# Ledger of designs, part 331: peptides against a protein of PDB entry 3JWR

Target 1, 323 residues: chain A of PDB entry 3JWR
Amino acid sequence: TRELQSLAAAVVPSAQTLKITDFSFSDFELSDLETALCTIRMFTDLNLVQNFQMKHEVLCRWILSVKKNYRKNVAYHNWRHAFNTAQCMFAALKAGKIQNKLTDLEILALLIAALSHDLDHRGVNNSYIQRSEHPLAQLYCHSIMEHHHFDQCLMILNSPGNQILSGLSIEEYKTTLKIIKQAILATDLALYIKRRGEFFELIRKNQFNLEDPHQKELFLAMLMTACDLSAITKPWPIQQRIAELVATEFFDQGDRERKELNIEPTDLMNREKKNKIPSMQVGFIDAICLQLYEALTHVSEDCFPLLDGCRKNRQKWQALAEQ
Target 2, 298 residues: chain A of PDB entry 3JWR as posed
Amino acid sequence: TRELQSLAAAVVPSAQTLKITDFSFSDFELSDLETALCTIRMFTDLNLVQNFQMKHEVLCRWILSVKKNYRKNVAYHNWRHAFNTAQCMFAALKAGKIQNKLTDLEILALLIAALSHDLDHRGVNNSYIQRSEHPLAQLYCHSIMEHHHFDQCLMILNSPGNQILSGLSIEEYKTTLKIIKQAILATDLALYIKRRGEFFELIRKNQFNLEDPHQKELFLAMLMTACDLSAITKPWPIQQRIAELVATEFWEQGDQVGFIDFVCTQLYEALTHVSEDCFPLLDGCRKNRQKWQALAEQ

## One batch from the design tools (peptide; made by RFdiffusion4, then SolubleMPNN)

Design b2_p26_5_s2 (from b2_p26_5, 16 letters changed)
Fold by OpenDDE base, seed 1:
Structure b2_p26_5_s2 (fold): chain B 323 residues (1-323), chain A 26 residues (1-26)
Amino acid sequence: as target 1 above (323 residues)
Amino acid sequence: HAILEGLAMVAEPALRAARAAAAALA
């Protein structure tokens, strides 16, 4: 395609030029081509291209395939969300120095998972899918959409000309897919809520050990969630704009719940309750975000900008909630 | 785009080359 030719022929700027190591990174001013160039740089600078012998054209095609399998008519859960999740992962690995704590296969899996974790997202949550009796709800009892996202990820990885994992041994391939699946499934906030207590307790007791396979898996899950939610850590102007996108998508779901399911939406999904957004954001930060970024910062102090950003945004949302 | 355009004054040769290539293939 013309897009593939343009991407494959383009010179890929440095990570410094692209600012993709910055926790304060914003994609708002980037074209789709520039986001793809950033993605190539992430794979290159994490040594994934070299270590796993990726062909440049195959990587370009895979990136474009992933991008194409996000819906453009979804306000938040689109390619830009996946790209920002991956960028936060890259920043956490590089600037946050988490790269030194992980294997190359874990890094490969996390980057693929971050880019793929919301593939074919429909702008509705698992609760909507379940209540609408969607065919996907018959296949999976829990984490319905996350299983679908993984299935889409697997489909793309196995598609002709998109096989970025073709340089792996059979054992490396199996390991990578296992980690990708676990990482994508970990983006279900229900699973995060279920598992986070164990992680926080290990940190609190100073018993956290990445050499333990179970604790490693737990950490990768927490890291995925931290990157998925990283919009809450961004500089305030970026945070506000992303919150508007999230609210738009949630209100669209609420409108569909009224129309299609004859259900009154929750406050979060209710367009008429937009004045509650600031207080809901404070509640979200306190209930979900703060302790996660605190724990992540205990694992790697260089991740502090995520925690600091989250704290600053809490203050901003609190000030708005008091008006 | 503004972020990359703002960097154009101090942009690496790679960024200029990337933009030129993108423009030529657009």
Scores: peptide ipSAE 0.006, ipTM 0.391, DockQ to the pose 0.013
Fold by OpenDDE base, seed 4:
Structure b2_p26_5_s2 (fold): chain B 323 residues (1-323), chain A 26 residues (1-26)
Amino acid sequence: as target 1 above (323 residues)
Amino acid sequence: HAILEGLAMVAEPALRAARAAAAALA
């Protein structure tokens, strides 16, 4: 395609020029082509292209295929969300110095997973999919969308001309796919809630050890969630704009819940409850985000900007909730 | 916003159950 030719021929700017190592990064001013260039830079600077012998054209095609399999009519869970998740992963690996704690296969898997974790997202949560008796709800009992996202990821990885993993051995390939699957499934926030207690306890007791395979898996899951939620850590103007996108998508779901399911939406998805957004954001930060970024910062102190951003945004949301 | 996702998840019966469980453990 013309898009592929343009991407494959383009000079890829440095990570410094693209600012993709910054935790404060924003994609708002980037074109779709620039987001693809950023993605190439992430793979390159993580040594994934070299270490796994990726062909440049294949990588370009894969990135464009991933981007194409996000819906444009979804306000938040689109390519830009996936891209920002991957950028946060890249920043956590580089600036947060987590790269030194992981294997190349784990890094490869996490980056692929971050980009792929919401593939073909429909702008509705698992509860809606289940209650609407969607065909996907017949395939999977739990983490319905996350299983679908992984299936889409696998489909793309196996598509002709998109096989970025073709340079891996059979064992490396199996390992990578296992980690990708686990990482995508970990973005189900229900699973995060179920597992986070173990992680926080290990941290609190100073028993956390990345050399333990189970604890490594747990950490990768927590890291994925931290990147997926990273919008809450962004500078306030960025945070506000992203919160509006999320609210738009949730209100769209709430409107559909009323119309299609004949149910009253929760306050979070109720357009009439827009005034509760600030207090809900504070509640979310306290219940879900703060402990995660605290624990992540304990594993790597260089991840502190994520925690600091989260704390600052909590204060901003609290101030709005008091008005 | 993953915040709103988290809140939407909290609004999900499973997350209501998890919050209820967390509140009961608190």
Scores: peptide ipSAE 0.024, ipTM 0.628, DockQ to the pose 0.256; fails the geometry check
Fold by OpenDDE base, seed 3:
Structure b2_p26_5_s2 (fold): chain B 323 residues (1-323), chain A 26 residues (1-26)
Amino acid sequence: as target 1 above (323 residues)
Amino acid sequence: HAILEGLAMVAEPALRAARAAAAALA
């Protein structure tokens, strides 16, 4: 395609030029082409292209295929969200110094998972899928959409001309897919809530050990969540803009819940309760985000900008909630 | 699900064939 030719022929700027190592990164001014270039740079600078012998054209095609399989009519859970999740992962690995704590296969899996974790997202949560009796709800009992996202990820990885994992051994391939699946499933906040206590307790007791396979898996799950939620850590103008996108999507779901299911939406998804957004954001930060970024910062102090950003945004949302 | 698992397994022979072809072209 013309798009593939343009991407494959383009000079890929440095990570410094693209600012993709910055925790404060914003994609708002980037074209779709530039987001793809950033993604190539992430793979390159993580040594994934070299270590796994990725063909440049195949990587380009894969990126474009992933991007294509996000819906354009979804306000938040689109390619830009996936791209920002991957960028946060890249920043956490590089600037946050987590790269040195992980294997190349884990890094490969996390980056693929971050880009793929919301593939074909429909702008509705698992609760809506269940209540609407969607066919996917018949296939999976829990983490319905996350299983679907993984299925989409696997489909793309196995599609002709998109096989970026063709350089891996059979064992490496199996390991990578296992980690990708676990990482995508970990983005279900219900699973995060269930598992985070173990992680926080290990950190609190100073018993956290990445050499333990179970603790490694747990850490990768927590890291995925930290990147997925990283919008809450962004500089305030960026945070506000993203919060508007999230609210738009949630209100769209709420409108559908009223229309299609004849259900009164929860406050979070109720357009009429827009004035509660600031207080809900404070609650979300306190209940979900703060402890995660605190724990992540204990694993790597260089991740502090995520925690600091979260704290700053809490203060901003609190100030709005008091008005 | 089973279909996707099957596709993953089928990809392995194809991968080996592709590697063999690449080695032959080297």
Scores: peptide ipSAE 0.016, ipTM 0.538, DockQ to the pose 0.011; fails the geometry check
Fold by OpenDDE base, seed 2:
Structure b2_p26_5_s2 (fold): chain B 323 residues (1-323), chain A 26 residues (1-26)
Amino acid sequence: as target 1 above (323 residues)
Amino acid sequence: HAILEGLAMVAEPALRAARAAAAALA
C-alpha cells in the first residue's frame, strides 16, 4: 500500500526528537504516520529489531496492521490509546530503567502486548458484552474482551507479511506468546484488583524478587496495568482531554444500555451524571491508581514521574469536585 | 481498561461487581 511504502521509506527520527522517553508525552499533535514512526523507534531502541532479526518492511506492515485493527469510531479504546500505552511502556523501560530488570523476550512481549491489548475494541466493557448476550460472551466466561484482543493479536502476528516473530526459535516464540497473552489478560482491571494485593504485600515486606517466575509474571501484569492507566499520570491538560474521551465512550455505552438493553446505566456511564466525573476520578485514583504507582516506584525509583503525575491530577480533580 | 473503567469498578456496585468477578475468577 501507499501507506506502507511511505512508512518503510521514511527516516525514523530519534527517540529524543520524538520525545517518546518522556512520561509527559502527548500524541495529540502526531499524525498516524508519526505514531507509526514512534513505534518503529520503540522497537529499534529496545534492540528488538536487531536481537530478533526483524525485517523493516515486516515491522512496518505489522504496525500498520495493528493500527488498522483498531476501530476509528470508538472514542477512547482506539489506536491512540494503544499507542500511548506502548509509549508509557517504552518510557518505563528506558527512563524508568525497568529495561535492566527484564529479558529481551519479556520486553518484546510487553511492547507487542501494549500495542495489541485492545485490538478490535468495540467501545463497550465486558459487562455490556455479557448482558447483550454477544457471541463472544459464549466463548469466554471471564475477561471476554481481553481474550478477543489476544485472538486478534495472534491473528495479526500469523498473517502473511506481518510475522515480526519469524526470527525467534520455537521455544522463544512460545514463551513470547505466553507472556503476550498474560499481559493482555492482565489489562482486565478485575484481574488487577484480584492480584494487586499479592504484589503490594511483597513490596511492603521487601520480599519482592524478580528472579521468582511467579513474581515476575505478577510484575509484568502490574506494569501492563500501570501503562494502560497512564493517562491518569499525564500533565493536567492532557489528563482532562483523555478523561473527556473516556467519558464520551462511557456515555455512549450508557446510552446503548438504556436504548438496547432497557437498563439504567451506572453513574459513570450516565450522561446525566456528568457532574460526578471529578469525584469519580478522585475515587478511581485513590482506589486503583495511587498504590500501583507507589509500588512501581518502589521497584524502580525512576518511575516516580508516574506517581507524581497521578498525585497532581488527584489534587486537580479534587479541586473540581469541591466546586 | 482506562480511568473510567476503574471508576466504574470503584463505584460501590462496580467494586462489588469487580470483587464478585474477582471472586468468581477465584
Scores: peptide ipSAE 0.020, ipTM 0.615, DockQ to the pose 0.334; fails the geometry check

Design b2_p26_5_s3 (from b2_p26_5, 16 letters changed)
Fold by OpenDDE base, seed 5:
Structure b2_p26_5_s3 (fold): chain B 323 residues (1-323), chain A 26 residues (1-26)
Amino acid sequence: as target 1 above (323 residues)
Amino acid sequence: HALLEGLAMVAEPELRAARAALEAAL
């Protein structure tokens, strides 16, 4: 395609020029081509292209295929969300100095998972999929959408001309797919709530050890969640704009819940309760976000900007809730 | 799901065939 030719022929700017190592990064001013160039730079600077012998054209095609399989009519869970999740992962690996704590296969899997974790998202949560009796709810009892996202990821990876993993051995390929699956499934917030207590307790007791395979798996899951939720850490003007996109998508679901399911939506999904957004954001930060970024900062002090951003945004939301 | 795990471990032609069978079973 013309898009592929343009991308494959383009000079890829440095990570410094693209500012993709910054925790304060914003994609709002970037074109779709620039987001694809940023993605190429992430793979290159993590040594993934060299270590796994990726063909440049194949990588370009894969990136464009992933981007194409996000829906444009979804307010928040679109390509830009996936791209921002991957950028936060890249920043955590580089600026946060987590890269030296992980294997090349783990890094490869995390970057693919971050870009792929919401593929074909429909702008509705698992609860809506269950209550609407969607065909996907017949295949999976739990984490319905996350299983679908992984299936879409696998479809793309195995599509002609998109096989970025063709340089891996059979064992490396199996290991990578296992980690991708676990990382995508970890973005189900219900699983995060179930598992986070173990992680926090290990940190609190100073017993956390990345050489333990179970603790490594747990850490990768927590890191994925930290990147997926990273909008809450952004500078206040960016945070506000992203919160508006999230609210738009949630209110669209709530409107569908009223119309299609004849149910009253929860406050989070209820357009009539938009005045509760500031207090709900404070509650979300306290219940879900703060302890995660505190624990991540204990693993790597260079991740502090994520925690600091979260704390600053809590103060801003609290001030709005008091008005 | 166990089926997705199986799909992830097969060769590309077999993966495509298995996926098509899964889609037809929906």
Scores: peptide ipSAE 0.008, ipTM 0.440, DockQ to the pose 0.018
Fold by OpenDDE base, seed 1:
Formats: sequence, C-alpha cells, structure tokens
Structure b2_p26_5_s3 (fold): chain B 323 residues (1-323), chain A 26 residues (1-26)
Amino acid sequence: as target 1 above (323 residues)
Amino acid sequence: HALLEGLAMVAEPELRAARAALEAAL
C-alpha cells in the first residue's frame, strides 16, 4: 500500500527528537505516520529489531496492521490509546530503567502487548458485552474483551507479511506468546484489583523478588496496568483532554445502555452527571492509581514522574470537585 | 480463540504448517 511504502522508506527520527522517552509525552500533534515512526523507534531502541532479526518491511506492515485493527469511531480506546500505552511502556523501560530488570523476551512481549491490548475495542466495557448477550460473552466467562484483544493480536502476528516473531525459536515464541497473553489479560481492571494486594504486600514487606517466576509475572501485570492507566499521570492539559475522550466514550456507552438495554447507566457513564467527573477522578486516583505508582516507584525510583504526575492531577481534580 | 492459541503453540515444524494453514484461512 502507499502507506506502507511511505512508512518503510521514511527516515526514523531519534527517540530524543520524538520525545518518546518522556513520561510527559503527548501524541496530540502527531500524524498517524509519525505515531508509526515512533513505534519503529521503540522497537529499535529496545534492541528488539536486532535481537530478534525483524525485517523492516515486516515490522512496518505489522505496525500498520495493528493500527488498522483499531476502530476510528471509538473516542478513546483507539490506536492513539494503544500507542500512548506503548509509549509509556517504552518510557518506563528506558527512563524508568525497568529494561535492566527484564529479559529481551519480556520486553518484546510487553511492547507487542501494549500496542495490541485493546485491538478491535468497540467502545464498550465487559459489563455491556455481558448484558447485551454478545457472542463473545458466550466464549469467555471473564475478561471477555481482553481475550478478544489477544485473539486479534494473535491473528495479526500470524497474518501474511506481519510475522515479526519469525526470527524466534519455538521456545522463545511460546514464551513470548504466553507473556503477551498474560499482559493483555492483565489490562482487565477486575484482574488488577484481584491481584494487586499480593504485589503491594510483597513491596511492603520488602520481599519483592523479580527472580521469582510468579513475582515476575505479577510485576509484568502491574506494569501493564500502570502503562494502560498512564493518562492519569500526564501534565494537566493532556490529562484533562484525555479525560474528555474517556468521558465521551463512557457517555456513548451510557446512551447505548439506555437505548439498547433499557437500563439507567452508572454515574461514570451517565451524560447527565458530567458534573461528577472531578470527584469520580479523585476517587479513581485514590482507589486504583496512587498505590500502583507508589509501588512501581519503589521497584524503580526513576518511575517517580508517573507518581508525581498522578499526585498533581489528583490535586487538580480535587480543586475542580470543590467548585 | 482456542484454535488460534493451539496453532500458535505447536512445535516449530508444526508451527510453520499451522501458520501456513492460518494464513490461507485468513
């Protein structure tokens, strides 16, 4: 395609030029082509292209395929969300120095998972899928969309000309797919809530050890969630704009819940309760985000900008809630 | 789906065959 030709022929700027190592990164000014260039740079600077012998054209095609399999009519859970999740992963690995704590396969899996974790997202949550009796709800008991996202990820990875993992041994391939699956499934906040207590307790007791396979898996799950939620850590103007996108999508779901399911939406998805957004954001930060970024910062102090950003945004949302 | 997962987790020679089959089906 013309898009593939343009991407494959383009000079890829440095990570410094693209600012993709910054925790404060914003994609708002970037074209779709520039987001793809950023993605190539992430793979290159993490040594994934070299270590796993990726062909440039195959990587370009894969990136474009991933981008294509996000819906344009979804306000938040689109390519830009996946791209920002991957950028936060890249920043956490590089600037946050988590790269030194992980294997190349884990890094490969996390980056693929971050880009793929919301593939074919429909702008509705698992609860909507269940209540609408969607065919996907018959396949999976929990984490319905996350299983679907993984299925889409796997489909793309096995599609002609998209096989970026062709340079891996069979054992490396199996390991990578296992980690990708676990990482994508970890983006279900219900699973995060279920598992986070173990992680926080290990940190609190100073018993956290990445050499333990179970604790490694747990850490990768927490890291995925930290990147998926990273919009809450962004500078206030960016955070506010992303919160508007999230609210738009949630209100669209709420409108569909009324129309299609004949139910009153929750406050979070109720367009008529827009004035509650600031207080709900404070509650979300306190209940879900702060302890995660505190724990992550304990694992790597260089991740502090995520925690600091989260704290600053809590203050901003609290100030709005008091008005 | 379970089928895709199964195809992706087979041994290397089988994986190549499975990938080829999947590619033909996609």
Scores: peptide ipSAE 0.011, ipTM 0.451, DockQ to the pose 0.014
Fold by OpenDDE base, seed 4:
Structure b2_p26_5_s3 (fold): chain B 323 residues (1-323), chain A 26 residues (1-26)
Amino acid sequence: as target 1 above (323 residues)
Amino acid sequence: HALLEGLAMVAEPELRAARAALEAAL
């Protein structure tokens, strides 16, 4: 395609020029082509292209295929969300110095998972899919959409001309796919809530050890969640704009819940209760986000900007809730 | 935000408890 030719021929700017190592990064000013260039830079600077012998054209095609399999009519869970999740992962690995704590296969898997974790998202949550009796709800009992996202990821990875993992051994390939699956499934917040207590307790007791395979898996899951939620850490103007996108998508679901399912939506998805957004954001930060970014900062102090951003946004949302 | 998504998921008892705690804290 013309898009592939343009991307493959383009000079990829440095990570410094693209500012993709910054936790404060915003994609709002970037074209779709520039987001693809940023993604190439992430793979390159993490040594994934070299270490796994990726062909440049294949990587370009894969990135464009991933981007194409996000829906354009979804307000939040689109390519830009996946891209921002991957950028936060890149920043956590580089600026947050987590790269030195992980294997190349784990890094490869996390970056692919971050880009792929919401593939073909429909702008509705698992609850809606289940209650609407969608065909996907017959395939999976729990984490319905996350299983679908992984299936889409696997389909793309195995598609002709998109096989960025072709340089891996059979064992490396299996390991990578296992980690990708676990990482995508970990973005189900229900699983996060279930598992986070173990992680926080290990940190609190100073017993956290990345040499333990179970604790490693747990950490990768927590890191994926931290990147997926990273909008809450962004500078206030960016946070507000992303919160508006999230609210738009949730209100669209709530409107569909009223119309299609004849149910009253929750306050979070109720357009009529938009005035509760600030207080709901405070509650979200306190219940979910703060402890995660605190724990992540204990693993790597260089991740502090995520915690600091979250705290600052809590203050801003609290001030709005009091007005 | 992913939590808002998770809380909007079919409330497993733990998610319902988290939501109730959130609603009580608001």
Scores: peptide ipSAE 0.021, ipTM 0.635, DockQ to the pose 0.231; fails the geometry check
Fold by OpenDDE base, seed 2:
Order: sequence, then C-alpha cells, then structure tokens
Structure b2_p26_5_s3 (fold): chain B 323 residues (1-323), chain A 26 residues (1-26)
Amino acid sequence: as target 1 above (323 residues)
Amino acid sequence: HALLEGLAMVAEPELRAARAALEAAL
C-alpha cells in the first residue's frame, strides 16, 4: 500500500527528537505516520530489531496492521491508547531503568502486548459484553475482551507479511507467546485487583525477587497495568483531555445500557452524573493507582515520575471535587 | 507460517493450564 511504502521509506527520528523516553509524553500533536515512526524507534532502541532479526518492511506492515485493527469510532480504547501504553512501557524500560531487570524476550513480549492489548476494542467493558449476551461471552467466562484482544494479536502475528517473530527459535517463540498472553490478560482490572495484594505484600516484606518465575510473572502483570493506566500520571492538561475521552466512552456505554438493555447505568457511566467525575477520579487514584505506582517505584526508583504525576493529579481532581 | 501456527497450537494448552492454576490461587 501507499501507506506502507511511505512508512518503510521514511527516516525514523531519534528517541530524543520524538521525546518517547519522557514520562510526560503526549501524542496529541502527532500524526498517525509519526506514531508509527515512534513505534519503529521503540523496537529499534530496545535492540529488538537486531536481536530478533526483524525485517524493516515486515515490522512496518505489522505496526500498520495493529493500528488498522483498532476501531476509529471508539473514543478512548483506540490506537492512540495502545500507542500511549507502549510509549509508557518504553519510558519505564529506558528512563525507569526496568530494561536492566528483564530479558530481551520479556521486553519483546511486553512491547507487542502493550501495542496489542486492546485490539478490536468495542468501547464497552466485559460486564456489557456479558449482559448483552454477545457471542464472545459464550466463548470466555472471564476476561472476555482480553481473550479476544489476544486472539486478534495472534491472528496479526500469523498473517502473511506480518510475522515479526519469524527470527525466533521454537522455544523463544513459545516463551514470547506465553508472556504476551499473560500480559494482555493482566490488563483486566478485575485480575489486577485479585493479584495486586500478593505483589504489595512481597514489596512490603522486602521479599520481592525477580529471579523467582512466579514473582517475575506477577511483576510483568503489574507493569502492564501501570502502563495501561499511565494517563493518570500525565501533566494535568493531558490528564484532563484523556479523562474527557474516557468519560465520553463510558457515557456512550451507559447510554447503550439504558437504551438496549433497559438498565440504569452506574455513576461512572451515567452522563447525568458528569459532575461526579472529579470525586470518582480521586476514588480511582486512591483505590487503584497510588499503591501500584508506589510499589513500582520501590522496584525501580527511576519510575518516581509516574508516582509524582499521579499524586499531583489527585490534588487537582480533589480541588475540583471541592468546588 | 505453518510452523508459527503449529507453535501457537502447542503453546495454548500450557497457557490454559497456567491460567487455571492462577485462577485457582485467587
């Protein structure tokens, strides 16, 4: 395609020029082509292209295929969300120095998972999919959409001309797929809530050890969630804009719940209760975000900008909730 | 291509077992 030819022939700017190592990064000013260039730079600067012998054209095609399989009519869970999740992963690996704690296969899997974790998202949560009796709810009992996202990820990876993993050995490929699936499934916040207690307790007791395979898996899950939620850590103008996109998508679901399912939506998804957004954001930060970024900062102190950003945004939302 | 598809099929049962073990521990 013309898009592929343009991307494959383009000069890829440095990570410094693109500012993709910054925790304060914003994609608002970037074109779709520039987001694809940023993604190429992430793979290159993590040594993934060299170490796994990726062909440049195949990587370009894969990136465009992933981008194409996000819906344009979804306010938040679109390509830009996946791209920002991957950028936060890249920043955590580089600026947060987590790269030094992981294998190349784990890094490869996490970057693919971050870009792929919401593929074909429909702008509705697992509860809506279940209550609407969607065919996907018959295939999967738990983490319905996350299973679908992984299925879409696997489909793209196996599509002609998109096989970025063709340079891997059988064992490397098997390991990579395992980590990708676990990482995508870990983005279900219901699983995060169930598992986070074990992670926080290991940190609290100073018993956390990345050499333990179970604790490594747990850490990768927590890191995926930290990147997925990273909008809450952004500078206030960026945080506000993203919160509006999230609210738009949630209100669209609430409108559909009322119209299609004849149910009253929860406050979070109720357009009539938009005045509760500031207090709900404070509650979300306190219940979900703060302890995660505290624990992540304990594993790597260079991740502190994520915790600091989260604390600053809590203060801003609290001030709005008091008006 | 066919090899990668085959590898996905081999890996999937192990992933299901790992998930089931995790769900039982939660």
Scores: peptide ipSAE 0.011, ipTM 0.442, DockQ to the pose 0.019

